# Peptides against a protein of PDB entry 6TME: the designs that were tried, part 51

Target 1, 324 residues: chain A of PDB entry 6TME
Amino acid sequence: NRLKRAYIALQAWKKAFYSDPFNTAANWVGPDVCSYKGVFCAPALDDPSVLVVAGIDLNHADIAGYLPPELGLLTDVALFHVNSNRFCGVIPKSLSKLTLMYEFDVSNNRFVGPFPTVALSWPSLKFLDIRYNDFEGKLPPEIFDKDLDAIFLNNNRFESTIPETIGKSTASVVTFAHNKFSGCIPKTIGQMKNLNEIVFIGNNLSGCLPNEIGSLNNVTVFDASSNGFVGSLPSTLSGLANVEQMDFSYNKFTGFVTDNICKLPKLSNFTFSYNFFNGEAQSCVPGSSQEKQFDDTSNCLQNRPNQKSAKECLPVVSRPVDCS
Target 2, 324 residues: chain A of PDB entry 6TME as posed
Amino acid sequence: NRLKRAYIALQAWKKAFYSDPFNTAANWVGPDVCSYKGVFCAPALDDPSVLVVAGIDLNHADIFGYLPPELGLLTDVALFHVNSNRFCGVIPKSLSKLTLMYEFDVSNNRFVGPFPTVALSWPSLKFLDIRYNDFEGKLPPEIFDKDLDAIFLNNNRFESTIPETIGKSTASVVTFAHNKFSGCIPKTIGQMKNLNEIVFIGNNLSGCLPNEIGSLNNVTVFDASSNGFVGSLPSTLSGLANVEQMDFSYNKFTGFVTDNICKLPKLSNFTFSYNFFNGEAQSCVPGSSQEKQFDDTSNCLQNRPNQKSAKECLPVVSRPVDCS

## One batch from the design tools (peptide; made by RFdiffusion4, then SolubleMPNN)

Design b1_p11_5_s3 (from b1_p11_5 with N7Q E8Q)
Fold by OpenDDE base, seed 5:
Structure b1_p11_5_s3 (fold): chain B 324 residues (1-324), chain A 11 residues (1-11)
Amino acid sequence: as target 1 above (324 residues)
Amino acid sequence: SLEELVQQLKS
């Protein structure tokens, strides 16, 4: 019965293919769905004597089509990997029936619509990759209430602020890059206890960086480049004991880049170019270390190459934003 | 097992 439902689902999906350049679904014929290319069966968790469709892997198949609602019949699927295709439309709400969903990767497709809230219905979800799509609207705060290992949201059309619930996330990797997020980074960010990598690149984020960033002891990558951040770098950044890659470039930061930041013990690359910094410690100067790379290009630094003109700097530097 | 499947899919 379960395989019959799977058959119905998979045949409906095949019908929803507009293009299958690699003929991935060519063998999707007949009731033996476990033989289908990209379909993986396993013994059911509730009954080991029953074989069920447990996984889909159509990664890199370049399939054009959409996800039909009949996919909701794949109730035993725990792994759904369909990245690097040309699937369009929305993620069907019928996928709420896939209660075993563990990894959901629909990245690098042409999905549209709001955040696929159906993903929030999966109690056991650990991996969510929806990057490189056309999802839009607000990020639901509830995403960070889930026990996800990784959250990939980059390269979409998400808008509004980053939810304050971010602090509840247990994810090691979170990407917000290349969206339309606005507002400040929530102060609750410092509560992300397992965070290793966070990327904010290329949004409309603004305001001062919260001091609480310095509480991210396990972060190895922190990239806030290409936003509208203002003010000075928080002194608490000296607490980033494990940061290796840090990028604040292409913002509107002012003030002095301190030794405490540039001498971070694990820091390998620190880019703070294209801001309005008016001073830097000697330890921040590019070439000052063989072990660390710095980029101070296009700031308001004296006696440094490739800096902004006084005309560009003066209006901004003379009116520093107080983040206190 | 599901675990084996996960490994297979990730490989």
Scores: peptide ipSAE 0.029, ipTM 0.741, DockQ to the pose 0.410
Fold by OpenDDE base, seed 4:
Structure b1_p11_5_s3 (fold): chain B 324 residues (1-324), chain A 11 residues (1-11)
Amino acid sequence: as target 1 above (324 residues)
Amino acid sequence: SLEELVQQLKS
């Protein structure tokens, strides 16, 4: 019986709670698992006459505990939302049995270990949120082979390079922010046909921006701030016809910020502060437009306020990185 | 339905 298996799983999970400050699991008693707070039942896909546990929502419950392997018995779960808790440990491999997994949100917890590769085993997964945890190590390339709508990885301990397979992603939103990613942005990024928002904030990314970024016609938010990027901004950025928010601040960019970038038709906010740009078009000057906001603070611009000293600029500007 | 469940969980 599917509900019997669910009962075993949920009772095992309750036993794995160290703290339940809101008494969320107080009613997790008896075989009627569909009455449990945060447990949602629906007719099974293979047999509408059978009721199964289809979803878990324990968001914002502040529960401390771990995910026991018995959760693998919840084979009918398609929605698993347990964000904003204090769950620790690793994501159980037994969750591979949850073949209907559609949305998996374990964000804002205390999970550790490598990327939860069990997520790769779910054929129907569309939403993956593992942000604000302590996941570490390499991002598996296979994550981008998944037909995901959103990939939230920010605020973890991921390291190494961003996989070249990123170009295969169909996700509209991808966040890498506040990890330890290094290396260059793969040139394959331009192949992300559905991308609307991508955030690289606060990593150890370096090198030149790939020209292929300009192929991201649907991108509305592009944030590469707080990294180690070098060289000039690609001229191909003029192709970002739908970009609204663009941030390149806190990098090591050099060269000239062109009119073609600052006149992007949908651009509302362009921040390129805290770099080593030595020139900007008039259209890039803060206050030049009523419709657009620019920040050119702390560059190497002439006749602009709040710029770096010549002493700070000269060593970098005199040694421009050729990205060609 | 799954769709209904999604709506409930997102609310």
Scores: peptide ipSAE 0.031, ipTM 0.750, DockQ to the pose 0.391
Fold by OpenDDE base, seed 2:
Structure b1_p11_5_s3 (fold): chain B 324 residues (1-324), chain A 11 residues (1-11)
Amino acid sequence: as target 1 above (324 residues)
Amino acid sequence: SLEELVQQLKS
């Protein structure tokens, strides 16, 4: 009996709660699991006459505890939303049995350990949110082989390089922000066909920006701020026909910011502050447009306010990185 | 249906 298995799983989970401030699981008593708060039942896909647990929603419950292995008995669950809790430990490998998993949201918890590779085992997964946790180590390259609509990885402890497989992703939104990623952005990034928003904020990325970024015709948000990027901005950025928000601030970029970038047709905000740019086109000057906002603060620009000193600029500007 | 459930959970 599928509901009996669900009962075992849910009772094991209730036992794994250390704190339930809102008494969310107070009614988790008895065999009628479909009446449990945050538990949603639906007819099984293989037999419409059978009722199964198809979804869990415990969002914003502030529950402290862990995920016990018995959760693997919830084999009919397609939606698992437990964000904004205080769950700790690791994601159980037993969740590999949840082959119908479609949306998995464990964001804003206290999960630790490596990337939850069990997520890679789910063939139908479309939404993955693991942001605001303490996941660490390398990002598996296989994550981008998944047909995901969105990939939220921000605010974790991921290290190493961004996998070259990123170009295989069909996701519209990808966030890498506030991790410890290092190395270059892969050139394969230009192969992302459905990308609308990508965020690299606050990592340890370095090297030159790949020219292939200019192939991202559908991108509306591109944020590479607070990294260690060097060299000039690629001229191919003129290809970003739909970019609205662009941020390259807090890097080590050099060279000239061109008209071709600042005159992008959909550009609303372009921040390139806190770099070592030594020139900008007139179209890039803050206040030059009523429709566009620019920030050129703390560069090596002549005749502009709030720039770096010659002492700070000369060592960097005199040794430009050749990205060719 | 599962689709209806998804819609309900997203609302």
Scores: peptide ipSAE 0.031, ipTM 0.752, DockQ to the pose 0.416
Fold by OpenDDE base, seed 3:
Structure b1_p11_5_s3 (fold): chain B 324 residues (1-324), chain A 11 residues (1-11)
Amino acid sequence: as target 1 above (324 residues)
Amino acid sequence: SLEELVQQLKS
């Protein structure tokens, strides 16, 4: 009996709660698991006459506890949403039995350990949100081999380089922000077919931006701020026909910000402040357009306000990194 | 249906 297995799983989970401030699991009593708060049942896909636990929603419950291995008994769960809790520990490997997993949201918790590789075992996974946790180590390259619509990795402790397999991703939204990623952005980034939003904010990324970024014709948001990028902006950025929000601030970029970038047709906000740019086109000057917002603060620009001193600029500007 | 559940959970 599938519901009996679900009962075992849910009771084990209730026992794994250290704190339930809103008494969310107060009604988690008895065999009628479909009446449990945050538990949702639906007809099974393989037998419509059988009711199964298909979804969990414990979002914003502030529950402290851990995920016990018995959760692997919830084999019919397609939606698992437990964000904004205080769950700790690791994601159980037993969740590999949840072969129908479609959306997995464990964001804003206290999870630790390496990337939850169990997520890679789910063949139908479309949505993965593990942001605002303490996951650490390397990002497995295989994550980008999956047909995910969204990948939220931000605000964790991930290290190492971004995998070259990123180009295989079909995700529309990918966030790397506020991790410890290092190295260069892979050139394969230009191969991302469905990318709309990508965020690299607040990592240790470095090197030159790859020219292949210009191939991301569907991207609306590109944020690479607060990293260690060097060199000039790629001229191929003129290919970003749909970019609306672009941020390169707080890097070590040099060179000239061109008209071809600042005149992008859909560009609404372009922030390139806190770099070492030594020139900009007139179209890049803040206030030059009513439709576009620019920020050129704290660069090495002549005749612009709020720029770096010559003493700060000279050592960097005189030794530009050649990205060609 | 599972579809209805998805919509409910996303709301």
Scores: peptide ipSAE 0.034, ipTM 0.771, DockQ to the pose 0.379

Design b1_p11_5_s4 (from b1_p11_5, 3 letters changed)
Fold by OpenDDE base, seed 3:
Structure b1_p11_5_s4 (fold): chain B 324 residues (1-324), chain A 11 residues (1-11)
Amino acid sequence: as target 1 above (324 residues)
Amino acid sequence: SLEDLVAKLKS
């Protein structure tokens, strides 16, 4: 009996709660699991006459606890939303039995350990949100082999390089922000055919921006701020026909910011502050457009306010990195 | 349906 298994799982989970401030699980009593708060039943896909637990929504419940292995008994769950809690520990490997998993949101919790590779075992997964946790280690390259619509990895402890397989991703939104990623952005990034938003904020990424970024013609948000990028901006950025928000601030970029970038047709905000740019086109000057907002603060620009001193600029500007 | 469930979860 599928509901009996669900009962066992949910009761085990209730026992794994250390704190339930809103008494969310107060009604988690008895065999009628479909009446449990945050538990949602639906007709089974294989037998419409049978009700199964198809979804969990415990978002914003501030529950402290862990995910027990008995959750693997929830084999019919397609939606698992438990964000904004205080769940700790690791994601149980037993969740591999949840083969219908479609959306997995464990964001804003206290999860630790390596990337939850169990998520890679779910063949139908479309949405993965593990942001605002303490996941650590390497990002498995296989994550980008999956047909995910969105990948939220930000605000974790991931390190090492971004996998070259990123180009295989079909995700529209990918966030790497506020991790410990290092190395260069892979050149394969240009192959992300469905990409709309990508965020690299606050990592330890370095090197030159790959020219292939210019192939991301559907990208609306590109944020590479607060990293260690060097060299000039690729001229191929003129290919970002749909970019609206672009941020390269707080890097070590040099060279000239060109008209071809600042005149991008959909560009609304372009921040390139806190770099070592030594020139900008007139179209890049803050206030030059009513439709576009620019920030050129703290560069090495002549005749602009709030720039770096010559002492700060000379050592960097005189030794530009050749990205060719 | 799954769609109905999603709608319910997001409501």
Scores: peptide ipSAE 0.054, ipTM 0.821, DockQ to the pose 0.402
Fold by OpenDDE base, seed 5:
Structure b1_p11_5_s4 (fold): chain B 324 residues (1-324), chain A 11 residues (1-11)
Amino acid sequence: as target 1 above (324 residues)
Amino acid sequence: SLEDLVAKLKS
C-alpha cells in the first residue's frame, strides 16, 4: 500500500516534469518504484519487513517542472534532495504529511512564494536548504524554534527584519546572504549557543551591531558585509575567541578599529574595507602580520593607501553614530 | 536506520 501511494506520487511528479535533460525519470515506469533513478527505499521504521520510499535524490538533474500535491503521498520520505534543478511554483502544503522529513534541500531552483511554512510542520527536520530560489516575504520566527543543524536562506527575496527568535536557534550554520532583510541584527543573536558560521552579506540591514555578538564564542565565520550598518564596531567583538573569517566591508561603520579585534587569537582574515573608519591600530594594518590578512581599503584612514577622499569622509566622520 | 539511508544516498 505504501509503495502504491509512492507510485502514484512519483508518476504524478513525472507528469509534472516539463523537461528532463538527463532522462532521469526515463526508468520511472511500472510499480517497482524502488528501482526508479533517484528514488531510494529502506525498511519502514514502524515495520522493518515493509519497504518504503525513504529518500529522493534528484540533485543536479536540471529538471524543469513543479512539485505536484501528490508528493504528499510519499509519507515515508526522510530525505528530499532536489537541488540544482529548475523546479518552479510553490512547495506543496501536502508535504506536511511527510512527518519523517529530516533533510530538505530544494536549493538552486525556481521556487516562489512565501517561506515554505510546511517545513515548520516537520518535527524531525535537521537540515533546511532553500537557498538560491525566489522565496519572498517575511521569515517566520518559528524557523528558529526548530532544532536545525543548518539553515540556508541565502539568495532569495526574503524581506523584513530578522526575527528575534534567532537566539533560540541551535544551528551551526545560518545564512541570510543576498536577501532583502532590513532592520537591526537582534540582540538575541548572542544566545546562539552552537553557531559556527553566520552570513548576512548583501542585505539591507542597518543600525549598530549588537554588543551581544561578542558572546558568540564558537563562531568561526562572521560576515556582515554589504549592508547599511553604522556606528563603531562593538568592543565586545574581542570575545570572538574562535573567529577566523570576519568581514564588515561595504557598510557605513565609523570609529577606530582596535587592537582587541585585530589581535583575536584565531583571526585569519579581517576585512573592514569600504567603510568610514577614521583610525586603526597598528595590528590592523595590512601586512602587519604574517598570520593574519587585513583589508582596510576605502576608509577614512590617514596615511594609508586607497582611502576615501576628505570630501567623502568628512561629512560622515564628523557625525559619528553613537551606538551607546 | 536514517544514518544508513543517508550513507546510501551519498554513495
Scores: peptide ipSAE 0.078, ipTM 0.835, DockQ to the pose 0.474
Fold by OpenDDE base, seed 4:
Structure b1_p11_5_s4 (fold): chain B 324 residues (1-324), chain A 11 residues (1-11)
Amino acid sequence: as target 1 above (324 residues)
Amino acid sequence: SLEDLVAKLKS
């Protein structure tokens, strides 16, 4: 009996709660698991006459605890939303049995360990949110082989390079922000055909921006701020026909910020502050447009306020990195 | 349906 298995799983989970401030699991008593708060049942896909646990929503419950292996008995769960809790430990491998997993949101918890590779075993996964945890180590390249609509990885402890497989991703939103990623952005990034928003904020990324970024025709948000990028901005950025928010601040960029970038048709905000740019087109000057906002603060620009000193600029500007 | 469930959970 599927509901019997669900009962076993949910009772095991309740026992794994250290704290339930809102008494969310107070009604988790008895065999009628479909009445449990945060538990949602639906007709089984293989047999509409059978009721199964299809979803879990414990968002914002502030529950402290861990995920016991018995959760693997919830084989019919397609939606697992447990964000904004205090769950700790690792994602149990037994969740591989949840072959219908469609949306997995464990964001804003206290999970640790490597990337939860069990997520890679779910053939129908469309949404993965593991942000605001303490996941660490390398990002498995296979994550981008998944047909995901969104990938939220930000605010973790991931390190190493961004996999070259990123170009295979069909996700519209991908966040890498506030990790420890290093190396270059892969050139394959330009192959992300459905990308709307990508965020690299606050990593240890370096090198030149790949020219292939300019192929991201549908991107509306591109944020590469707070990294170690060098060289000039690629001229191919003129291809970002739909970019609205662009941020390259807090890097080590040099060269000239061109009209072709600042005159992008949908550009609303372009921040390139805290770099070593030594020139900008008139169209890039803050206040030059009513429709666009620019920030050129703390560069090496002449005749602009709040720029770096010559002493700070000269060593960097005189040794430009050739990205060609 | 899955779609209905998603709608319910996100409401």
Scores: peptide ipSAE 0.044, ipTM 0.798, DockQ to the pose 0.443
Fold by OpenDDE base, seed 2:
Order: sequence, then C-alpha cells, then structure tokens
Structure b1_p11_5_s4 (fold): chain B 324 residues (1-324), chain A 11 residues (1-11)
Amino acid sequence: as target 1 above (324 residues)
Amino acid sequence: SLEDLVAKLKS
C-alpha cells in the first residue's frame, strides 16, 4: 500500500519533468519504486517488515520541472535532497504529510514565492537548505523555533527584518547572505548557544552592532560585510575567544579599531576595509603579525596607504554615530 | 535503518 502510493507520487513527478538531461528518471518504470534511480527504500519505523521510500536524492541532476502535489503521498520520506536542479514553482503544501522529514535540501533551484512554511510543519526537521532560489518576502519568526543544526537562506529575495527569535536558534551555521534583509541585528543574537558560523553578507542591514555579539563565544566565522552598519565596533567583541574569520568590510563603521579585537587569540583573518574608521591599534595594522591577516583599506586612517580622501571622510567622521 | 540510509546518502 505504501509503495503503491509512492509509485503514484513518483510517476506524477516524472510527468512534471520538462527536461531530464541525464535521463535520471529513465528507469522510473513499473511498480518497483525501490529500484528507481535516486529513490532509497528502508524498513518502516512503525513496522520493520514493511519497505517504504525513505529518501530521495536527485542532487545535481539538472532536471527542469516542478514539484507536483502528489509528492505528499511520499509520507515515509525523511531525506529529500534535490539540489542543483532547475525545479520551478512553489514547494507544495501537501508535503506537510511528510512528518518524518529530517533533511530538506532544495538549494540551487528556481523555486519562487514566499518562505516555504510547510517546512515549519515538520517536527523532526534538522537540516534546511533553501539557498540559491528566488524565495521572497518575510522570514517567518518560527524558523528559529525549530531545532535545526543548520539554516541556509542565502542567495534569495528575502526582505524585512531578521526576527528577534534568532536567539532561540540552536543552529551551528546560519546564513542570511545575499538577500534584502533590513533593520538592525537583534540583540537576542547573543543567546544563540551553539553558533559557530553566521553570515550576513550583502544585505541592507543597518544600525549599530549589538553588544550581545560578544557573547557568541563559540563563533569561528562572523561576516557582516556589505551592509549599512554604523557606529563603533562593540568593545564586547573581545569576548569572541574562538573567532577565526571576521569581516566588517563595506559598511559605515566609525571610531577606533582596538587592540582587544585585533589580539583575539584565534583570529586569523580580520577585514575591516571600506569603512570610516579613523584609528587603529598597532596590532591591527596589516603586516604587524605573521599569524594574522588584516585589511584596513579605504578607511579614514592617518599614515596608512589606500585610505579615503579627507573630503570623503570629514562629513562622516565629524558626526560619529553614538551607539551607547 | 534510517540512520544507515542517511549514511549512504551522505557518502
């Protein structure tokens, strides 16, 4: 019965293919769905004597098509990996029936519409990758209520602010890069307990960096480059005991880059170029260390090469934003 | 097991 439903779903999906350049679905014929390329069967969790479709892996198949609603019949699927295809349209709401969903990877496709809220309905979801699509609108706050190990949202069309619920996330890796997020980074960011890597690159984020960033003791990668951040770097950044890669380039930061930041014990690369910093500690100077790489290009620093003109600096440096 | 399947898919 379960395999019959799977057959219906998979045949409907095959019909929804516009192009299959590698003939991935060529063997998708007949009732033996467990022999289908990219279809993986396993004993059912509720009855080990019953074989069910537990996983789909169509990664890198370059298939053009859409996801039909009949995919909701794949109720035993826990792994759904269809990255690097040309699937278009929306994620079907019928996938809410896939209550065992554990890993959902639809990255590098042509999906459109709002955030796929069906992903929020999966109680056991641990991995969500929707990057490199055309998803748009607001990010649902509830995404951070999920017990996810990783959240990949980069290279989409998401707008609005980052939800304050971010502090509830237990994810080790979170990417917001290359969207249209705006507003400030929530102060609740410091409550993220398991964060190793966070990337904000290439958004419309603004305001001062929250002091609470300094509470992210386990972060190894912190990239806030290519935004509209203002003010001085928080002194609390000295608390980032495990940071290795830090990038604040292409913002509107001002003030002094301190020794406490540049002497972070595991810091290997610190880029703060293309800002309006008016001073830096000697430990921040590029070439001052063999173990650390720094980039101070295009700031308002005295006696440093490749800095902004006085004409460009004066209007900004003379009116520093007070983040206190 | 599903765990074994995951291992196979990630390989």
Scores: peptide ipSAE 0.058, ipTM 0.818, DockQ to the pose 0.421

